# Ledger of designs, part 42: peptides against a protein of PDB entry 3WG5

Target 1, 218 residues: chain A of PDB entry 3WG5
Amino acid sequence: LAKNIVYVAQIKGQITSYTYDQFDRYITIAEQDNAEAIIIELDTPGGRADAMMNIVQRIQQSKIPVIIYVYPPGASAASAGTYIALGSHLIAMAPGTSIGACRPILGYSQNGSIIEAPPKITNYFIAYIKSLAQESGRNATIAEEFITKDLSLTPEEALKYGVIEVVARDINELLKKSNGMKTKIPVNGRYVTLNFTNVEVRYLAPSFKDKLISYITD
Target 2, 218 residues: chain A of PDB entry 3WG5 as posed
Amino acid sequence: LAKNIVYVAQIKGQITSYTYDQFDRYITIAEQDNAEAIIIELDTPGGRADAMMNIVQRIQQSKIPVIIYVYPPGASAASAGTYIALGSHLIAMAPGTSIGACRPILGYSQNGSIIEAPPAITNYFIAYIKSLAQESGRNATIAEEFITKDLSLTPEEALKYGVIEVVARDINELLKKSNGMKTKIPVNGRYVTLNFTNVEVRYLAPSFKDKLISYITD

## One batch from the design tools (peptide; made by RFdiffusion4, then SolubleMPNN)

Design b1_p11_3_s2 (from b1_p11_3, 5 letters changed)
Fold by OpenDDE base, seed 4:
Structure b1_p11_3_s2 (fold): chain B 218 residues (1-218), chain C 218 residues (1-218), chain A 11 residues (1-11)
Amino acid sequence: as target 1 above (218 residues)
Amino acid sequence: as target 1 above (218 residues)
Amino acid sequence: TVFEPITFETK
């Protein structure tokens, strides 16, 4: 019986165009192998809205389910990471992680102070994050509050409020808990029931380019 | 007679947080040496709005005049580069360069198509670019049209329309032509008359970090 | 949390 493959890859750091390239590469590899799913272990403080929107689009265009897993403990899907998660087929979080803090900013001033986004931009992202939540059948009110209140949630809160689907300590528990779940958004126009019975887990390493970028951004 | 120093540094590529770090480093070095000015040779297709705004703020907070020089021939101060230029103490362009194309976008979709900015964002940047032009006594109508018409100008046009102050083939011609000009924005609250008589030109090299980032972004 | 909305890219 051809072993169903699940890919696992790590994406860490700020959401940038390079992060898009990582998502694209990882998802493409998993698509080429007709994987059952790819799990992206996400740890991000946020990043670029454009890159985020492109990543969301890349996930939505995936031929296979893309699971965002906020991992390891201490990791976050903050800001742009929350949008990416909300745009994904399934969201999981490890205990001791966080999600939210989505208030858009225009950046940091020289003194490290936040440059506030104009209400126009904030409202745009409120509409956008609500759309992601609505499309995925997730809590659009909380999604809005990720911006308006800069709300951050624990995994347990996020699960309770219907923001995420799984709380899991590791990949094995994630696979076990998500087995038989339907994707929260379509895969190729259809909601897919995840099948993680007898799966082979394959880890994807960052490319040399990815490692080099990470080294420079840290 | 203590030689007046003019620093020259190159900033090339997309406007990012790393570009901010370059601006900050270069300006800081020139400030520490009490330079008469720093000339930033700028060649950019654009980049991040946040990084751009931070760069503009860094320029405005400079203890010395910051001259943006769109250089060499073939270079552009496109998009974010135009804003940076408009936020500077003096704008120069080499023949065969361009300035403008400031229409904000949310990025590129996977197919490379532009994701249009919502009117709210576009209008924000219209107001912002007009403010930069107005504060510097430059053409605010053309600044707006850099967005609304995605207008790009030649150096001669930009000079003619009062967007820039100098057309110069090289640093020597720039120094010669800009000598005795007043800064278009204040330096420490005062408009400064540039003095490029008997100046020593010092070139700043990119840091090792800057080179590494450039190598990865290309 | 840095959410940076806007990139300017010229064609």
Scores: peptide ipSAE 0.025, ipTM 0.302, DockQ to the pose 0.819; fails the geometry check
Fold by OpenDDE base, seed 3:
Structure b1_p11_3_s2 (fold): chain B 218 residues (1-218), chain C 218 residues (1-218), chain A 11 residues (1-11)
Amino acid sequence: as target 1 above (218 residues)
Amino acid sequence: as target 1 above (218 residues)
Amino acid sequence: TVFEPITFETK
């Protein structure tokens, strides 16, 4: 019986168009091997709204389940990372991680102060994040509060409020807990039941290009 | 005789993953209508390297010729904009515009000073920009100097040195001058001879999403 | 090349 393969890849740092390329490459590799899923270990303070939206779209177009895993302890899926997570087929978090703080900003002033986004932009992203939550059957009220209150949650709170699906300390616990779960969004128009009973875990490393761009953006 | 359609769209501001979405949307619309070409009026100070590389790839995958036009007077194809131009099927510039200044940076320090990229990154982008120039039959030596000397050129200098193909004051002059030119890179594996003898010009406006993201990035 | 990270750091 051909082993079900689960890919694991890391995405760390700012969300950029290079982060899009990483997602696209990693998902494509896992699609080519007909993997049961890909787990993306995510650690991001945020990044570009446009890159975020493209990443969400790429995840939603995936031929395989994409699991966002906020990992390791100390990591965050902050800002753009929260949107990406909400756009994915399953969200997991390790203890000691965070999710939320999604208020859009225009940038930073010369003194390091936040340049606030105008209400039209804030309202657009409220509608967008609520849409992601609703499409995935996650808590749209909390998704809105990630913007309106700039709320950040612990894994335990996020699980309790129905923002995420799994709290897991490592990949092995994640696979164990997510086994038999349905994806929160469709894969090729169908909700998939994850089968992690007899899987081989394959780790994907960043390409040389990925390392170079991550080094530029870090 | 079905009129040959030429699309014209504007991309202004920082190069981001949203800029990628704009390119993708605009090119896709023009592809669907089997347009003779799309002209992108570009005005950018630069932006993200990753977004830039994805935009270059999207242009190279276009089913129709993509013309980068640095426009209007006062505009620039600075930094990432130069790479995008060098990756395109034809480059035009209006009088009073600029191209170049391609030295990669990590970002800005709190005092607004440039954080220099390490030599490994600089050398990577030297190789990359030279590759774009060579593939398009443009001046690879000047492309290298856009990084090593942080060189900026006028339209007349860029034309003289074989960096660009056309200097034109407006779309009408651009169409007139580029009529009968071959694309500098292939379209679907073939170099295309542009036919602007009897064309309808169609202007594409930014989507509401495009306006919102541009407003966030401006 | 000003990689202007428009970090929409969505905090």
Scores: peptide ipSAE 0.021, ipTM 0.257, DockQ to the pose 0.273; fails the geometry check
Fold by OpenDDE base, seed 2:
Structure b1_p11_3_s2 (fold): chain B 218 residues (1-218), chain C 218 residues (1-218), chain A 11 residues (1-11)
Amino acid sequence: as target 1 above (218 residues)
Amino acid sequence: as target 1 above (218 residues)
Amino acid sequence: TVFEPITFETK
C-alpha cells in the first residue's frame, strides 16, 4: 500500500515576492509528487499586501491541500500571515502562537509610527479578509475585527471563535487531529477529506538560493 | 507635595529612523518635565539595526529612567525590540507578550527567505547584545541565545532567566511592582531607585507628524 | 538589518 506523502516546509519572516517564490516552489514539489497535503510551518509578522494576495491565490490554485501551521511556539501569523492562513485549506496553530493584527498600513514613518492606510484601502482589506473567511467557512466577523480592532488571538481563542481548525503541539498531533477533516476551501473545485493514515512526512528545506537570498538581504 | 510624573508613550511597528525620532521626542518631553520615568509601551517585530543602535544610545543618554514595557498582550519586543529593551533602565512585559528572536539578518530575499548576516555581523551583534545584557545586569547567556538559537521567551521565562525585571498586566501593576526598584543601567551615571509613590501618569500621544508619516509609509 | 517587522505595505 503506497504511503501517502505529506510535505512540511517552513516559511519564516516577512511576506515578500520571495515568500511567494517559496510558497510556489514548495507547493509545486508537493503537487508533482501528488502529496496528500503540504503543511507550511508559518512564522510571519506580516509583509507586503501584493505578495500576500499572490500567495493566497497560489494556495487557492493548489492541486493539493495546503495547511498553514503557525509554528513553532512563539511564532505568529500576524497581518499578512492571517490573510494567508484564511486563504488556506486548513489552519493549525501551536500553543503559544498568535494570529491576527491585520490592519493594513501603508508603511512605517521615519519616526516608526504606522502609516495608516486610507479608509478606502482599509475597507478594501476588510472586504477581502471577510471574503477569505466566508469562502473558507471561518468567522468573518472576527476576520473583520482583525482589521477594525487590530485583534490578535491565541490558538484557543481562534479555535473557539471558528477562525482556525486545529490546535496542535507538533506535526504528529496536527496529522492526527486533521485526519478526516475536510478542507475549508476546495482543491480543484472539490472539498477534500484529508487522509493522514499511513503517511510519510517529507521535509522540504530552503533551497540554496533561498539561503543565499536570505544571506544577501541581511 | 508635588506629584511625580510618569510619562507613558506607545511605540508600535518597525524600528526605523522615525522610531528613533519618536523615542527622542518622548524622552525629551519627559526629561524637560523632570519626570520620575517614562514608560514606553513597545510592540515591535524588529527593524533596522542602525535605528536600533541609535535608540539604545538615546535611552542610555536619557536624563530620566526609560522603562520598556512590552504591551499590550500579543505585543512583542522581537529582534531590535529586544536590543532596545536590554539597553533600557527597566524591562517589563505584559502576559501574552514575547521577547527575543534577535538573529541579525541582512534583509529578506525576493522569495521571502531571511538573508543571513555574514558570521562577522552575527558575531558583532552577539557581542553587542551580550554587552547590553552585562551592562544592565541581565542574563547575557540568554541574550546570546536570542541570536544563536533565535530564542523567544514568554514574560515568565524572561523573568525567571533574569532577562526582564517585571511582569505586569497594566501600567498600574507595573508602577506598583517597579516602585523601589533600581534602574538596571545608570541615569546620568547613577543607578536610580524608582519612586512611583503618588505619581501622575501622563500619556503622550503620537504627534500629528507621527500620524502623517505613518499614513504616508502605509 | 535586524528583523524587519512585517510591514503591511498596502501597495
Scores: peptide ipSAE 0.022, ipTM 0.303, DockQ to the pose 0.259; fails the geometry check
Fold by OpenDDE base, seed 1:
Structure b1_p11_3_s2 (fold): chain B 218 residues (1-218), chain C 218 residues (1-218), chain A 11 residues (1-11)
Amino acid sequence: as target 1 above (218 residues)
Amino acid sequence: as target 1 above (218 residues)
Amino acid sequence: TVFEPITFETK
């Protein structure tokens, strides 16, 4: 039996290897405590595709439901954030947030222009994002359009089009609305019915150490 | 003659390859316009060492003075941000900001513990950060202590110890205080005397495209 | 600082 504990953690900023480490740490803590779920308050403009794919994989390997909550108002799950959301067990958005804009790029040129990804890479991510949508029972056509049209949606549009599951103003409304929902992807091979009845909400702060990282990738 | 133009751009969040692209774009724009300087409003907890070293290199290759301004109050140039600052032509800090905490790490373990960098890597970055300090005529002992003691300093301490050149509340005060200062490292092989008399301040916004990037590094 | 929606794939 999952403990009536829901963890809430914030992930903000660019998606990087550190963001993976944040997801891994937060999910691991929640897994160790056999939490009912973890809610990740996500606010990202995007980031690295490698880190994104690793995060998606880490979420899919989670022993507990991982809810991506695009929060607070004004936040976005843009680019890599959309992939992460689509790879999660449940997506919620606060009013005034956005999701989408998933077109891959190679980077920026010296003049500040985007270096477009070659069709091979774009097509890879089209297939990937559609897979995430299909696996989660979400709108694969809109997922593709997040790339092909660089589409960004409001919470209401994303809900309407079947991209997300919940629009909620705060954690309490999220817990209330998502209570009794099934996860959109399996947890340990099974779709879990979320039970947010009599839950303790535990907030995970970024570690003090998280604030001081110089990553040396070998 | 440099045009009486000073660019101001913001770099916030984790130091990544995208942060390099931001630095490169912003500096390139300012170089193309033969600006008197560019001020980078920096707020970072750190990030990737590879990206950091590339950013330092890009700053050192700049055709114009690059001023790192730790701003606004509450911001930090932590970890990789400190290296970037020490690699720049001038460092300014706003009151209520911080600099330091440069100890390299390999990452985080599954339990959220820091994976310590091996002595070889730590020693490499000690040598590197001391080099940056020495080249810029800044306090190399404190630069080392940013690693060995994980030291973080206030603007007043950093100024006092000869880590930074200016404490300023805003861009106007920064321009006023730094006017007539020499760059701490050469620009095109020469130490430049900053001339902020009758300057036009031009703010560089993040490109709309910057907001939509999925970088695929090959 | 508006980080732009960036999905970097490092190959």
Scores: peptide ipSAE 0.034, ipTM 0.273, DockQ to the pose 0.141; fails the geometry check

Design b1_p11_3_s3 (from b1_p11_3, 5 letters changed)
Fold by OpenDDE base, seed 1:
Structure b1_p11_3_s3 (fold): chain B 218 residues (1-218), chain C 218 residues (1-218), chain A 11 residues (1-11)
Amino acid sequence: as target 1 above (218 residues)
Amino acid sequence: as target 1 above (218 residues)
Amino acid sequence: VVFEPISFETK
């Protein structure tokens, strides 16, 4: 009997090329095992735009539903994390988390001040984030305001405004609430109705490399 | 029975002289096989203006219709990519993609700031992009604003404003929607009505050289 | 003239 498996993996820290490797590895494992879905527990302050865009593409090319879950309490899907979430099949947040603050920057000066992105870049990402929202049937106005106003939202606000689909305290509540929901974007060209009835949850651990990089960047 | 063939190829990354070689190779293969069209799946953040102009010329000299398809979701036809699209026989975009941000620059300074193009160069490209839009019966005002305002658009906005011709989620939807459309520029001096009834789709793979360059530039 | 790649860091 094909076990209805849901994978759970954690991605924490800055979004980099290494974070892409984590997403790719996790999704690939879940694809190979024909999982019902993968849940990515996300906690990020942001990171690189190139890596973020690659991650979004990898999610959208997934053969299985990818659920972004902003978890645990105190976590954020900040900046790049918001784009990743908006590019996913379903967004969930735990109470005590946040999403937003998506204004692009060129970096930080030596004094710690933000180097502003030129209008060219800002406008590019406004279009990009709006497109992600529109494609997924999420609030494109709020998506734009994540940039133009540096807006950040609570889970309750994000749900109310139609940015996210689920508020859940833990994986079990997430599975319960998302059971029977349709993916917000297609999987292999089809919108999938999530089936989390009698699922086995499998946790994916970070690789040794994942642990090492996290240790160095912490 | 002459097989109605449509070629599909991918071009990803920076627009360079190597990207020109890819376009030339792909179009040449499709020309030699008397394809109904070639679809170029484009994902580019921009690149070199010289290479871009050569690519536009190569497209406009094509013996077959060249369709630029901004794909997959998360992709962009940014900067040079917009010019290429505007120089093509048909533009399509997938949901979750973007087009625009065409302001020319001379490069980036050591601090990551943009080195602005002088007015002479900016005005040249305003004229150039407007000409591409006018020649193809596309929105020349928006084309100018891609430079003057660094404007970027979603697929839905671009369609609404008459910059693009099709929003499509995949190749099959693209073929379905573009069937019976006329090319926006001539093919061998004639506007062609696209016929995608009972077509065979053939995918062109990157050459070994293409893969190597992509690997080095990633 | 270059249409340089969009590279940025997110906050």
Scores: peptide ipSAE 0.051, ipTM 0.269, DockQ to the pose 0.178; fails the geometry check
Fold by OpenDDE base, seed 3:
Structure b1_p11_3_s3 (fold): chain B 218 residues (1-218), chain C 218 residues (1-218), chain A 11 residues (1-11)
Amino acid sequence: as target 1 above (218 residues)
Amino acid sequence: as target 1 above (218 residues)
Amino acid sequence: VVFEPISFETK
């Protein structure tokens, strides 16, 4: 029986236009091979709103399920990372990770203080994050609180509140627990039931350009 | 007579956190040497609003005059570059350059179309750009039109409308024309009269890190 | 011409 392929790729660091290119490249590779899914191991403190929205759109346009996996332990899907997760077909988190803290900012002042976004911007992203949660059948009240309360959740809390679908220690546990789950948003207009029986895991590596960008931004 | 030093540095490309670091480094060097001024040769299509606001703040906190010079011919101070210019102590432009086009966007969609900013964000930046213009005694009506009409101006138009202070072909002409002008905003709480008599021009080069970032972003 | 209004970063 031809093994269904599951791709795994890592995206780490600040969300930028280069992060979009990584998502696009990784998803495209997995689409071309008709993978059962791609799992993105995400570790981000956040980043640009433009890149975030483009990434969300790219995920939503994917021909295959895109699973966001907050991994490894100690990682976060903070700020823009939370939006990306909420825009995805399935969210998983490893123990010791975090999700949330979505309050938009205009940047940091010279003294390191946050430059607050005006209420108008904050309200826009409240509406946006709630829409992502609602479309994915996730907790829109908590999604709003990610902004209004700067709420950050543990994996167990996020699971309990219906923000995420899976808590898993590793890829094997993730595949096991997510097997038979329906995607939280449609894939090519249909909700897909994940079939992780008899799958081959393929790891995608960052390109040379991706490595160079990471070296500069870290 | 100890020659007063004028520093000149180039900032080219998209406005990012690295661009802030460049501004900060260049201004700090010039401050340490008690330069008469620093001239930043700016060529930018725009960039991040956060970085832009931080750059504006850094300029406004400068211990010396910061002159934004849209240079060379063919360059622009577009979008975020216009805000930076309006936040500076003096604006100069070379013939064949442009300024304006300040409408905020959330980014580009996958089809290359612009994702429009909500009216709330647009209105915030209208207020912000008008404040920069008013504080610097520049044309606040045109500053608003940079957003509302996506207006772009030639150097001659920008000078005519009171957006900028100098049209100059090169550094020598800039120094000559700006000699005796008062800064449009205060330096250390005082409006400074620029004295470019008997000055030495010192060029600052980008760091290795700056070169690497430019190589990746271009 | 790109003017991008908002960043999201963890505190």
Scores: peptide ipSAE 0.033, ipTM 0.294, DockQ to the pose 0.823; fails the geometry check
Fold by OpenDDE base, seed 5:
Structure b1_p11_3_s3 (fold): chain B 218 residues (1-218), chain C 218 residues (1-218), chain A 11 residues (1-11)
Amino acid sequence: as target 1 above (218 residues)
Amino acid sequence: as target 1 above (218 residues)
Amino acid sequence: VVFEPISFETK
């Protein structure tokens, strides 16, 4: 029986153009092999809003389901990571991870203080994050509060409030729990039911370029 | 005779994820119609390094030649815009435009002062911009000086120093001057000779989303 | 807009 393939790849650190390149490369590989899905193990404190929006668009254009998995324990999908998760086909979190804190900022001052975004920008991202939540059938009120209250949630809270779909300790538990779930957004214009029966898990390693960039940005 | 199509589209303002979306959309349309080339009329003060690198990659992955045209007079390809230009198949500038000033910054402080990038980041972008220049057969020394001296050039200087390929007042002059030129980087693994004989020029308008985003970022 | 300041803006 032709083994259904599930790809797993890690994205760690700041959301930048390099993170987009990683998402694009990983998704493209999985698309080329007609994988059942790709799972992205995400650990990010946030990053660039533009890169984030490109990543969201790239996920939405995917020919296969893209599952965001906040992993390992201790990881976060903070700021830009939350937007990416909300733009994905399924969100999972490991116990001991967090999601949220989505308030846009202009940057850090020389003293390390946050430079606040003007209301125009904040309101734009409120509308954007609510749109992502609505399109994915996730909690748009909490999505807004990720900005307006800079709210962070545990996996249990995020599941309870309908922000995420799965709490899983590892890839095997994720596959088991997400088997038979429908994607929260369309794949090629259709909602797909995930089939993780008799799957082969393939791990994608970061390229040398990916490693170098992570080393430069961290 | 099947008219060879040349697309023309405008990208104006900060280089962001939305700018990537514009580049991707415009290039995709031109690719779908098997255009001879797409000309991007670029006017940017710069923007985000991550979005810039994604745009460069998207241009390098193009199935057709992507010509960056710094236009209209008074426009610039500053900072991120210079990197994008150096990553493209051909660079043109209108008289009265500028290119360069590529020094990376961490952002602006609350008082509007620039927060300097650490040497690690600056050195990374020096290596990156030199790579773009070398890959495209353009002046890598000047590319470095766009960072190390924050150098800006006129079209005449940029042409003289081998940074760009064309100085043109308008699209018609650009097509006339670039006709028969080879791309400075490969298209689908091959250097292409541009054929702008008997072409139909098609203008792509920004989407409603593109307009809204430009309005939000400007 | 950034969530961490890696802004590359010219003067």
Scores: peptide ipSAE 0.029, ipTM 0.261, DockQ to the pose 0.265; fails the geometry check
Fold by OpenDDE base, seed 4:
Structure b1_p11_3_s3 (fold): chain B 218 residues (1-218), chain C 218 residues (1-218), chain A 11 residues (1-11)
Amino acid sequence: as target 1 above (218 residues)
Amino acid sequence: as target 1 above (218 residues)
Amino acid sequence: VVFEPISFETK
């Protein structure tokens, strides 16, 4: 009986082109092994919109379900992380995590003040985040408010409002709770029912390059 | 006679938050030494708009003239690099360099195709680049065309069209040609006449962090 | 939270 594999990998820090490479590498490995799913343990304060959009596209092109798991407690899927989550096949959050705060900015000035994005950019991302929510059957109103109100939610609130699908303390509880759920977006054109019965959990380590980048960005 | 110091530092690669840190570090060192100017040897294919805007702001807040020098031959001030140049006190280019290609994009898709920026974003940067050109008394029409036509110019063209101020083969020729020029934007509220008579040229090396980031981005 | 919409990449 071919052991159903679930991969787990951690992505931490700012969403950048290097984060895209991490997503691509992790998903590719899981695809090559015909994994039942990959769980990405996500902890991000946000990052680049371009990298975010590419990551979303990479997730949507995945041959297997990509589960975003905001983990561990204290982690966030903030800003770009929320978009990535909304673009994924399933969103899970650990207790004590957060999601939201998606207001686009042009950056920080030298004094650390936010450079506001023009309404044109803000409206673009409102449309984009609403599209992600709608495509996944998630709460598009709250998705918009992640921008317009810079709203941040607890796991319980996010679940209640239909932003996420699972609240879980650990991988084992995540697998247990998500077993039998349908993906919120299609996998290769079809909504997949997750099967986590008797799965082998395999952890993917960061590459040497990934570790080096993380060390520099901290 | 307090030796008039001109600092020279290299900034190469994509414009990122780390590039901002490089600019900030280099300019700060030069400010601390009350340098006559800092020359930033710039070679960039572009990068992040936020980082670019922060860099422009850092240049504009400089206590000393910041000269952008597109160098060496084969280098470019492409995209974000053009904005940075247009935000600087003086632009120089070496023969065989280029400036322009400022069309904003949202990034690259997985297949390497450009994700086009919405007209709203494009128009924002048209207004922004025109503002930089106008503030510096440079050609705002060409600055716009860097976006609308994705125009790229040679040093001779850029000089001819009033985009840049100096064409120079090396630092010595740059100093010679720019001596007695007024800054195109004010330094601490005043247009400064550059004085490169009997200056000591000091080269700033990348920090260990800068080198590590460059190594990872290559 | 930095959400930066615009990269200028010249190929």
Scores: peptide ipSAE 0.030, ipTM 0.290, DockQ to the pose 0.815; fails the geometry check

